# Ledger of designs, part 59: peptides against a protein of PDB entry 4J2C

Target 1, 107 residues: chain A of PDB entry 4J2C
Amino acid sequence: MEDPFFVVKGEVQKAVNTAQGLFQRWTELLQDPSTATREEIDWTTNELRNNLRSIEWDLEDLDETISIVEANPRKFNLDATELSIRKAFITSTRQVVRDMKDQMSTS

## One batch from the design tools (peptide; made by RFdiffusion4, then SolubleMPNN)

Design b2_p19_6_s4 (from b2_p19_6, 10 letters changed)
Fold by OpenDDE base, seed 3:
Structure b2_p19_6_s4 (fold): chain B 107 residues (1-107), chain A 19 residues (1-19)
Amino acid sequence: as target 1 above (107 residues)
Amino acid sequence: MSLPKLVPSKSREELRKFY
């Protein structure tokens, strides 16, 4: 069985890209109300929140795998570099999500 | 174009099975 970590990582990256697009539109809609309908604002907001939630869920699962690997290092045989990359991805992605959430909460 | 929906549970299940 192949390690699915980077498959999920790829899915998270796609979700991040989607969220960033939605966030951009969300920002545009709020910046210029004359170009926005309430329906589009609500739709965009909902889709954005769903994407962010999905990302956060996947990050939790990915983070758990790291804990499992660290508890059983000989079973998985991951080198330090790979483990570092995995951790860095989770950390940086959480920051990206947090930044968007913070901006949404202040509006 | 239509945006992709939430991440498939398939990947989460595979993750659970592997680890």
Scores: peptide ipSAE 0.427, ipTM 0.818, DockQ to the pose 0.540
Fold by OpenDDE base, seed 4:
Structure b2_p19_6_s4 (fold): chain B 107 residues (1-107), chain A 19 residues (1-19)
Amino acid sequence: as target 1 above (107 residues)
Amino acid sequence: MSLPKLVPSKSREELRKFY
């Protein structure tokens, strides 16, 4: 069986890109009410939150795999560089999500 | 009430099976 980590990673990356687009629109809608309907704001907000939640869920799963690998390194035979890359991806992506969530919560 | 998690994707299931 092939390691599915990169598959989920790719899905997370796509979700991040989608979320960033939604976040930009969300910001625009709130900055100029004359160009926004409540329906679009609600839709955008919900889609954004759903994407962010999905990302967070995937990141939790990915993070769990890290713990599993570290608990049994011989079973998976991952080198330190690969493990570092995986950890860095999770950390940086969490930060991106957190930044968007923080801005949404303060509005 | 917090929203429940979505249905796991095929990728998530594969992840669970592999690790």
Scores: peptide ipSAE 0.430, ipTM 0.817, DockQ to the pose 0.257
Fold by OpenDDE base, seed 1:
Structure b2_p19_6_s4 (fold): chain B 107 residues (1-107), chain A 19 residues (1-19)
Amino acid sequence: as target 1 above (107 residues)
Amino acid sequence: MSLPKLVPSKSREELRKFY
């Protein structure tokens, strides 16, 4: 069986890119209400929230895999570099999500 | 209100099976 970590990682990366685009549009719509309909604002907000939630859920699962690997090192045989990369990805992605959520919560 | 969790994907299920 192939390690599906990279598949989920790729899905998270795509979701992040999508969220960033939605976030940009969300910001633009709120900056100039005259160019925005309430329907587009609501749609954009909802899609953005859904993407962020999806990312957070995947990150939880990915984070759990780290713990599992560290508890069973002989089973998975991941080198230290790969493990570090995986941890860094989770940490940095959580920060990206947090930054967007923080800005949304203040608007 | 808390939103329900999203529907799990096949990749998430594979992740659970592998680990």
Scores: peptide ipSAE 0.429, ipTM 0.816, DockQ to the pose 0.262
Fold by OpenDDE base, seed 5:
Structure b2_p19_6_s4 (fold): chain B 107 residues (1-107), chain A 19 residues (1-19)
Amino acid sequence: as target 1 above (107 residues)
Amino acid sequence: MSLPKLVPSKSREELRKFY
C-alpha cells in the first residue's frame, strides 16, 4: 500500500487555498457593509469555518501518524529529513489557520 | 461552542489503515 500521508496533505493544501479566498472575501464584506448582504456574510463565514475545521481535523490525523512513526521507527523506515518536512508542514499550516481564526474571533 | 466534526473521509480511513 502506498503511504496516504501525501494524499491527505494535498487535501489540506486545497482546503487552505479555499479558506484563504473565503477569508479575503469575509474581510471585504465586513469592511464595506454597503456592498454586503447578511446572506453572503453568513454563507462566507460558514464556508470558511467549515474549511478551517476540516484542516484542523486532518492536521490532527497527520500529527498522530508522526507520533506513530516515532514510536515505531523500524516498522516504517522513514528518515529524519522526511519526518522534519512533515512536521514543518503541520506546524506552518496550524499557524495559518490560527492567524485566520484569531482575526475572526476579534471581529 | 465548537461545531461537530465533519464525517470521516476515505482518505482518513486509508490513513488509519496504513499507520
Scores: peptide ipSAE 0.431, ipTM 0.822, DockQ to the pose 0.263

Design b2_p19_7_s1 (from b2_p19_7, 8 letters changed)
Fold by OpenDDE base, seed 1:
Structure b2_p19_7_s1 (fold): chain B 107 residues (1-107), chain A 19 residues (1-19)
Amino acid sequence: as target 1 above (107 residues)
Amino acid sequence: MKREEEVLKKLKEKAEEAK
C-alpha cells in the first residue's frame, strides 16, 4: 500500500514550484507594464491563484493525515521523526503560500 | 488530483477500520 502522504506531498511540491514560477512572472509583468498585455497579466494572476488554492486544499488533506496517523499509531507505524518532518513540511509550505498571497494582496 | 484523492480515501477507510 502506497503512503498517501508522499503522493500528496509530491503534488504539493510540484504546485509550489509552478506557483513560484508564476509568481516571478507576475512580479515581472507588474514591474514593467510595457512588456505585458492585460491578457497575460490576468492569465498569470488566475493561474497563480488557482495553484495557491490547490496547495491550500492539499495542505488541509495532509494536515488531516497527521491526525489520522496520530489516532492510529499501531496501524500506520510512523515514528516521531517522520511525523515531525511531515508537520514541518505543512508548516513551511503554508508560510510560502502566505508570503505570496500577502504580496499579491498589496499589489 | 484524482489519484491523490483516491489514496486519501483509502487512508481514511483504513483508519475507520481501526476504530
Scores: peptide ipSAE 0.081, ipTM 0.669, DockQ to the pose 0.111
Fold by OpenDDE base, seed 4:
Structure b2_p19_7_s1 (fold): chain B 107 residues (1-107), chain A 19 residues (1-19)
Amino acid sequence: as target 1 above (107 residues)
Amino acid sequence: MKREEEVLKKLKEKAEEAK
């Protein structure tokens, strides 16, 4: 049995890309109300929030996997470099999500 | 999400086997 961390990582990355696209549209809609309907704004906002929430949940799961691996270093056979990469991914992704959420909260 | 949960489950199972 191998460490399937990359599976969830991949899903998170896809969700981030989706969220970033939605976020871009969200900002555009709010910047020029004449080009937007309330329906589209609401839809975009909801979809964006749903994606961000999904990412956050997955990151928590990924964070848990880190603990699991660290508790069983011999079994998973991961070196410090790999663990660092995984931790960095979680940290950086959380920051990306946080930045979008902060901007949404201030709008 | 289901697939991801299964992934986590496998990791936990592997961890338990290691103990």
Scores: peptide ipSAE 0.074, ipTM 0.669, DockQ to the pose 0.077
Fold by OpenDDE base, seed 3:
Structure b2_p19_7_s1 (fold): chain B 107 residues (1-107), chain A 19 residues (1-19)
Amino acid sequence: as target 1 above (107 residues)
Amino acid sequence: MKREEEVLKKLKEKAEEAK
């Protein structure tokens, strides 16, 4: 019933929220090591990386659908506004992921 | 995520049909 794109979009958004929470904790743990155990640091780091990877994978799939729709717009009956929204979601989410990854890579 | 995987499958199927 529901457009698969927006279903996946919803899942990506959930993963982003989870990742942002993990990222915040990750930052806190590294900022004050006295409050952190190695186990929690490792767990948080791994969970964060896993979430980010999941997001990136889903974005690739979503991005592929954009290309497919653009190749045959009549078949999918999506207007320019909707396509723009879909593209914007992918672009902005990739940026969010990139920002977190950049900070993790410098630590 | 099982539900997400199923949705992705549908998404991909739709995509493949359009290729």
Scores: peptide ipSAE 0.209, ipTM 0.767, DockQ to the pose 0.115
Fold by OpenDDE base, seed 5:
Structure b2_p19_7_s1 (fold): chain B 107 residues (1-107), chain A 19 residues (1-19)
Amino acid sequence: as target 1 above (107 residues)
Amino acid sequence: MKREEEVLKKLKEKAEEAK
């Protein structure tokens, strides 16, 4: 059986890949306006922002589960190593999202 | 996303039940 956390982890990773693809197209469209319509720019921008927002929402939910586990260590069968791995995933993914958002805000 | 949301819900519910 799959651990529910890892199922979500996999889905978030897929969403990150999608966001990175949209981000790459976004930068390409803005770098050469002659090859892009305003319609495509707007669509790509909106899709990217929506995708990033969805990822952030999922990360909040995952972070909440970690907080609950830490508040009730006796009731969960998770060792320190596994908990650290889950925390690291959330932290690193938030950083990836933040990096894209920072670049969008400076453009 | 739909399937992911369902998994998240179940995961959170399991965590809440453990309080």
Scores: peptide ipSAE 0.092, ipTM 0.700, DockQ to the pose 0.115

Design b2_p19_7_s2 (from b2_p19_7, 11 letters changed)
Fold by OpenDDE base, seed 5:
Structure b2_p19_7_s2 (fold): chain B 107 residues (1-107), chain A 19 residues (1-19)
Amino acid sequence: as target 1 above (107 residues)
Amino acid sequence: DEKEKEVLEKLKKKAEKAK
């Protein structure tokens, strides 16, 4: 039986990769309006926001399990190292999302 | 407790749907 944390983590990672690609295209379209249409900008923006929202939602679910596991790490067969890795993933991923959101909100 | 169980089950279901 697989640990559901890592399965969801994998889905988050895929969404991050997708979002980063969309963000790059979004940036390119805004940098050169002559190559951009409102349709593509809107589509890209919508897809990007959907991915970011999905990531944040999954991160919230993942984060909710942290305190549960921290309270009883042996009950879930997790040590301090594993918990640190899980926490670091959530923190770093939230930072990546925040950076993209900050740029989108200022343009 | 019951709330913790619900949280873990939710994540489990999400993981199952991802497969």
Scores: peptide ipSAE 0.483, ipTM 0.910, DockQ to the pose 0.740
Fold by OpenDDE base, seed 2:
Structure b2_p19_7_s2 (fold): chain B 107 residues (1-107), chain A 19 residues (1-19)
Amino acid sequence: as target 1 above (107 residues)
Amino acid sequence: DEKEKEVLEKLKKKAEKAK
């Protein structure tokens, strides 16, 4: 059986990839109005926000498991290296999301 | 504890849904 952490991690990674594509398009649409329709802008913006929200939601769940594991590491058979990898994923992914959100908030 | 169980079950459910 697969570790549920990594399954959800995989879903987050997919969502990140999708969000990055949407973000790129969002940037292009807003930087060149001549190539953009209101409909596409609205759609892209909405999809992007939804993806980012989904990512943040999953990250919260993933992050919550960290404290659980740290409280009883033997129960889950996770060593320091694995735990570090999990933490790093959450941290780096949050940064990616934050960067996109910051740019969207200023536009 | 119960909270731990809820968190882990929630994540497990998400994982199952993703498959």
Scores: peptide ipSAE 0.482, ipTM 0.910, DockQ to the pose 0.748
Fold by OpenDDE base, seed 3:
Structure b2_p19_7_s2 (fold): chain B 107 residues (1-107), chain A 19 residues (1-19)
Amino acid sequence: as target 1 above (107 residues)
Amino acid sequence: DEKEKEVLEKLKKKAEKAK
């Protein structure tokens, strides 16, 4: 079995890609309301929020594993580079989510 | 250690569910 971290990471990445697509559509719909129905706007908004929430939830779990490893690094078969990559993924993904959320909150 | 176990199991479950 694969390292569960990377499996969940993969799911997060998929959700990010989905969210980015939804976000793009969301911005388009709001920029030109004549191009969309209220139903599509509502659906897009809801789906986007759901994806972002899912991402954040998974990131919390992933982040907890980082804390576990850092608490006892010798117990786990992770070198500094891998740990850094894992941490960077969480950090960068949180930033991506935050950017979208910030734009949504200002609309 | 119990917390660790819980976290790891939770993540494992997520991973399994994703597949």
Scores: peptide ipSAE 0.489, ipTM 0.912, DockQ to the pose 0.740
Fold by OpenDDE base, seed 1:
Structure b2_p19_7_s2 (fold): chain B 107 residues (1-107), chain A 19 residues (1-19)
Amino acid sequence: as target 1 above (107 residues)
Amino acid sequence: DEKEKEVLEKLKKKAEKAK
């Protein structure tokens, strides 16, 4: 069985990729209104928000596991490198989400 | 720790559902 952390990490990454695609389309639609319908804008916006929310939810769960491991590292036998990778993923992903949300909030 | 078990089980369930 694969480590549940990396399985969920994979799902988060898929959601990030999806969100980035939706964000790109969202930007395109707003930049050229002549090619955009209200229906597509609304759909894209909603799908994007849903993906971002899903990502944030999973990141919260992943972050909790880090706290658990750090409280009792010997129990889980995670080395410093793996823990660092897990932390870095959460930090960088949160930043990616934040950047998209910031741009959406100003539009 | 019950809280720990809940968090880990929740993540495990998410992982299983993703497969």
Scores: peptide ipSAE 0.487, ipTM 0.910, DockQ to the pose 0.746

Design b2_p19_7_s3 (from b2_p19_7, 12 letters changed)
Fold by OpenDDE base, seed 5:
Structure b2_p19_7_s3 (fold): chain B 107 residues (1-107), chain A 19 residues (1-19)
Amino acid sequence: as target 1 above (107 residues)
Amino acid sequence: DEKEKKVLKKLLEKAEKAK
């Protein structure tokens, strides 16, 4: 039986990879308007935002589980090391999302 | 993925119940 946390973590990682690809394309489209259509820009932007939103939502859910487990780590068979890794994942992923959002908001 | 979301929800509910 897989830990639900890592199942969702996997989904978040997939969304991050997708978002990063979309973000790169988004940047390329804006850098060379002659090779970009408004339709592709809009599609890319929307897909990117959807992925980022999905990631943020899942991170909140993951963060909630961490908060609960952190209060009673032994009850859930999790040690401090594993909790630290889980927290680090959330922190680093939020940073990745924030960086993309910041660049999009200033465009 | 809705299936995974349901699993997480179940986990969350279990965690809350454990409080």
Scores: peptide ipSAE 0.313, ipTM 0.832, DockQ to the pose 0.075
Fold by OpenDDE base, seed 1:
Structure b2_p19_7_s3 (fold): chain B 107 residues (1-107), chain A 19 residues (1-19)
Amino acid sequence: as target 1 above (107 residues)
Amino acid sequence: DEKEKKVLKKLLEKAEKAK
């Protein structure tokens, strides 16, 4: 049986890749208005926001598990390296999401 | 711990739905 953390981590990674693709299209549409329709811009923006929101929700759930493990380290038997990887994933992914959100908010 | 159980159950359910 797979560790639920890594299964959800995988889903978050897929969602990040999807969001990055949508973000790329979003920037392309805004950089060349002659090729962009209002409908595609709105659709892309909405899909992107939905993906980012989904990622943030999953990150919250993943973050809660870390707090649980740190409260009872002997119960879960995670080594320091694995815990560090889990923390780093959440931190770096939040930064990726934040960067996209910041660029969207300033456009 | 009931709070712990809820968090772990929630994550497990998300993982199962992803498969």
Scores: peptide ipSAE 0.387, ipTM 0.893, DockQ to the pose 0.747
Fold by OpenDDE base, seed 3:
Structure b2_p19_7_s3 (fold): chain B 107 residues (1-107), chain A 19 residues (1-19)
Amino acid sequence: as target 1 above (107 residues)
Amino acid sequence: DEKEKKVLKKLLEKAEKAK
């Protein structure tokens, strides 16, 4: 079985990809209202928000695992490189989510 | 999915016990 961290990481990555697609459509719909129905705007917005929320929730859990590992590094078989990769994933993904949320909040 | 979430939960539980 895969490391639980990377299992969730994979799910987060999928959600990010989905969110990015939804975000693109969301942007397109708002940029050209003549091509947008209210129903599609609402659906896209809702799906996007749900994906972003899911990502953020998973990132919190992933971040918690890192904190626990760092509290007792000798207990876990993780080297510095692996921890760095895990941290970097959380940091970069949070930024991606933040960027989308910022644009949504200012629309 | 929920199945993967459960796997994470187990990881978290183990981690907490290691504190």
Scores: peptide ipSAE 0.316, ipTM 0.832, DockQ to the pose 0.112; fails the geometry check
Fold by OpenDDE base, seed 2:
Structure b2_p19_7_s3 (fold): chain B 107 residues (1-107), chain A 19 residues (1-19)
Amino acid sequence: as target 1 above (107 residues)
Amino acid sequence: DEKEKKVLKKLLEKAEKAK
């Protein structure tokens, strides 16, 4: 049986990759209006925001599991290294999302 | 506890949907 943490982690990673592509396109569209249609801008913006929101949602759920594990580590048989990896993933992914959101908010 | 159960259940459901 698969660990649900890693399954969701995988989905988050996919969403991050998608978001990064959308963000790149979003940047291009806004930097050169001559190559952009309003329809594409709107679509890209909406898709990007939806992806980012989805990522943040999943990260919250993943983060909650960490607290649960830390409260009873023996129950889940996770060592410090594994827990560190999980925490690092959440932290780094939140940073990636934050960076994109920051740039979007200033545009 | 119930809170733990709900969190784990929710995550499990997400995992199942992703498979």
Scores: peptide ipSAE 0.388, ipTM 0.894, DockQ to the pose 0.762

Design b2_p19_7_s4 (from b2_p19_7, 8 letters changed)
Fold by OpenDDE base, seed 1:
Structure b2_p19_7_s4 (fold): chain B 107 residues (1-107), chain A 19 residues (1-19)
Amino acid sequence: as target 1 above (107 residues)
Amino acid sequence: MEREKEVLEKLYEKAEEAK
């Protein structure tokens, strides 16, 4: 049986990839107005923001599970190494999301 | 990402059992 954490991790990673694609398009639309319509800009912006928000939501849930596991590690048969891997994923993914959000907020 | 809800439910179910 698959660990649900890694299933969600996989979905989050897919969402990150999607967000990165949307972010690229977002930058293209803003850099070349001749190829951009207001409708596409709005759509891309909204899709990107929604995607990022969804990722952040999943990360919060994943982070919560880590806290629960740390409170009772033997219940879940997770060692320190596995917990570190899970924490690293959340930390690094949050940074990726933050970087995109920071760039969007300055435009 | 709609599939994640079901997965998270399973994850939370296990987590809640630990409380």
Scores: peptide ipSAE 0.226, ipTM 0.761, DockQ to the pose 0.114; fails the geometry check
Fold by OpenDDE base, seed 5:
Structure b2_p19_7_s4 (fold): chain B 107 residues (1-107), chain A 19 residues (1-19)
Amino acid sequence: as target 1 above (107 residues)
Amino acid sequence: MEREKEVLEKLYEKAEEAK
């Protein structure tokens, strides 16, 4: 079986792609109300928020695993490079989520 | 999400053994 971290990483990446698609539609709906119903706006907004929350939850779990690995590096046989890659993924993905949330909060 | 949770649990189990 693949390393559990990368399995979850893959699921997070899929959720990010979904969120980005919803975010794009959300932006379009708000920019042209004549082409959008309130029903679609509400649905898109809710789906987007749900996806973002799901991503944040998974990132917290992934971040916890990093802390545990760092506490006992010999047990997991991860070198500094691999650990850096995992940390970078969490950091960059959190930034992507924050960017979308910031734009939603200012609308 | 459910499948993801199961995989994550396996990772956590290994992590707990390391404590």
Scores: peptide ipSAE 0.224, ipTM 0.755, DockQ to the pose 0.114
Fold by OpenDDE base, seed 2:
Structure b2_p19_7_s4 (fold): chain B 107 residues (1-107), chain A 19 residues (1-19)
Amino acid sequence: as target 1 above (107 residues)
Amino acid sequence: MEREKEVLEKLYEKAEEAK
């Protein structure tokens, strides 16, 4: 059986990849309006926002698990190194999401 | 997210038992 954290981590990573693809398209559409339809812009924007929101939701849950594990590390059999890795994933992923959101908010 | 929810529920359930 897989650790639930890694299952969700995997899903988040997939969602990040999807979001990055959408973000790339989003930037392309805005860079050259002549090649973009309003329909695609709206669709891409909405899909991107939805993906980012989903990622953030999962990250919140994952982040909560950190506190849970730290409260009873013996039950989950995680050492400091593993916890650091998990924390790093959450932090770095949040940064990736934030960077995309920041660029979207300024456009 | 539905699958994720189920996975997390298992983890949280385990966590509750640890309290």
Scores: peptide ipSAE 0.217, ipTM 0.748, DockQ to the pose 0.114
Fold by OpenDDE base, seed 3:
Formats: structure tokens, C-alpha cells, sequence
Structure b2_p19_7_s4 (fold): chain B 107 residues (1-107), chain A 19 residues (1-19)
């Protein structure tokens, strides 16, 4: 049986990749309005925001599991190294999301 | 994402068991 954390991690990673693609398109549309329609801008913006929100939600759930494991690490047979890796993933992914959100908020 | 939903459910199950 696969560890649910890794499955969700994988889904988050895919969502990040999707968001980054949408973000790039979003940037392109704003940089050259002559090639952009209002419909595409709205769609891209909406899809991007939805993806980012989804990622943030999953990260919260993953973060909660960290707290649970830390409370009883032996029960889940997770060593400090693995726990550190999981924490790092959450931290770094939150930063990636934050960077995109910051740029969108200043548009 | 149905697959992800199922996985999250499993995570929550573990969470509840850990409480």
C-alpha cells in the first residue's frame, strides 16, 4: 500500500506544474494585450486561482499529518529524516504558491 | 479530483486513529 502522503504530494506537484503553466500564460496575456481576449484572460486567471487554492488546501492537510506524526512518530514508523523531507516539501511549495499569488496581486 | 479525494480521506482516517 502506498503512503497517502506521497500520493497527495504527487497530486500537489501536478497541480503546481499546472499552475505554473497557467501563470506563464497569464503573464503572456498581460504583457501583450493585442494577443489576448477578455475571455482567455478571465479563464486563465480563474483556473490559476482555483489551482492555487487547491494546492493550499492540500498543503494544510499534509501539514496536519506532520503534526500528527510528530506527536507519535513511532506509531507511524517515520524517522526524523523523512519527516524533515515532508516538512521541506510543504515549506517550499507554499513559497512557490506565495510567489505566484504575490505577482498576481500586484497586477 | 476523485482519486485525490480518496487519498485525503485515508489521511484523515489515520488522523482520527492517531487521536
Amino acid sequence: as target 1 above (107 residues)
Amino acid sequence: MEREKEVLEKLYEKAEEAK
Scores: peptide ipSAE 0.224, ipTM 0.761, DockQ to the pose 0.114

Design b2_p19_8_s1 (from b2_p19_8, 13 letters changed)
Fold by OpenDDE base, seed 1:
Structure b2_p19_8_s1 (fold): chain B 107 residues (1-107), chain A 19 residues (1-19)
Amino acid sequence: as target 1 above (107 residues)
Amino acid sequence: SAEEEKILEKLLEKQKKAK
């Protein structure tokens, strides 16, 4: 089996891509009411929020794994480069999620 | 997903329980 972190990372990446697509549709629906039904708006909004929530939960768990590893460096012997990549992924992904949430909150 | 959460839990448990 693959490294559990990378498995979750992959799922988060898929969720991000899905969320970005939903976000794009969300903006389109709200910008052109003539082409939007309430049903599609509600569905898109709910799916988007669910995806974002899922991502945030996964990021919290992934972040915890990093904290545990950093607290016990000799026990886990995680490569410094790999650790950096993991931290960068969490940081950048949180920013992506934050950007979408900020735009949704201002609508 | 349920599978993802299970994997993540196992990862966390492994790290917290590591001797």
Scores: peptide ipSAE 0.071, ipTM 0.666, DockQ to the pose 0.113
Fold by OpenDDE base, seed 4:
Structure b2_p19_8_s1 (fold): chain B 107 residues (1-107), chain A 19 residues (1-19)
Amino acid sequence: as target 1 above (107 residues)
Amino acid sequence: SAEEEKILEKLLEKQKKAK
């Protein structure tokens, strides 16, 4: 059976890629209002926020699973390397999300 | 998605049971 963590990781990665594309379009629309409609701005903004929220939600769940593993190391067969990789993924992804959110909040 | 939700549920449930 596939490790459920990796399935969710994959979905998060897809959402990140989607968000990055939406974010790029969002910045372009705001940089040149003459080429932007309010409808497209709103759509892009909403889609972007939805993706970001989805990512954050998944990361919270993934983070909880890690906390459980760390609290019960004897009961799990995950080695330190795999645990580190999972933690690094969450940390780095959160940073990516934060960076986009920070830029959106200042606009 | 519904599929992802189910997967997350399984993941969380399995680990909680092991706790």
Scores: peptide ipSAE 0.057, ipTM 0.659, DockQ to the pose 0.113
Fold by OpenDDE base, seed 2:
Structure b2_p19_8_s1 (fold): chain B 107 residues (1-107), chain A 19 residues (1-19)
Amino acid sequence: as target 1 above (107 residues)
Amino acid sequence: SAEEEKILEKLLEKQKKAK
């Protein structure tokens, strides 16, 4: 059976990929209004925000699991390497989301 | 999502059992 963390990690990564595609389209639509309909802008914006929110939710949950493990290292059989990998994933993904959100907030 | 929450719950349960 797959590692449950990996399963969620995979789903987050899929959501990131989707968000990045939506973000690209969002950028294009706003930079050239002549090629954009209000309906597409609204749809793209909403889908993008929903994806980002979903990612943040999952990352929060994943981060909580790490906190629990760190608080009880003897109870959980995760070595330092695996824990670092999980932390790195959360950190890097949060940065990706933050970068998109920052650009959206300044548009 | 509900499905992901279930998976995360399984993760916690598995971690506890892997003591």
Scores: peptide ipSAE 0.065, ipTM 0.665, DockQ to the pose 0.125
Fold by OpenDDE base, seed 3:
Structure b2_p19_8_s1 (fold): chain B 107 residues (1-107), chain A 19 residues (1-19)
Amino acid sequence: as target 1 above (107 residues)
Amino acid sequence: SAEEEKILEKLLEKQKKAK
């Protein structure tokens, strides 16, 4: 069985990819309203928000695991490199989500 | 998903127990 962190990481990455696709469509629909139905806009918006929420929730849980490890790193079978990779993933993913949310909030 | 939630819970529980 894979390391649980990387299982979740994989799922988050898939959700990010999905969100990015939805975000692209969302922007297209808003850029040319004549080609967009209200139903598609609403569906796309809802799906996008749901994906982003899911990602954020997963990141909160992952972040908690990081905090636990950092509280007593010597007790965990994680070296500094591994921990750094995990932290970087959370940080970078949060930024990606934030960027999409910022654009959605201003539209 | 439900499966993902279970994985997350296991991850958190494992980490907490190891602390």
Scores: peptide ipSAE 0.062, ipTM 0.671, DockQ to the pose 0.114

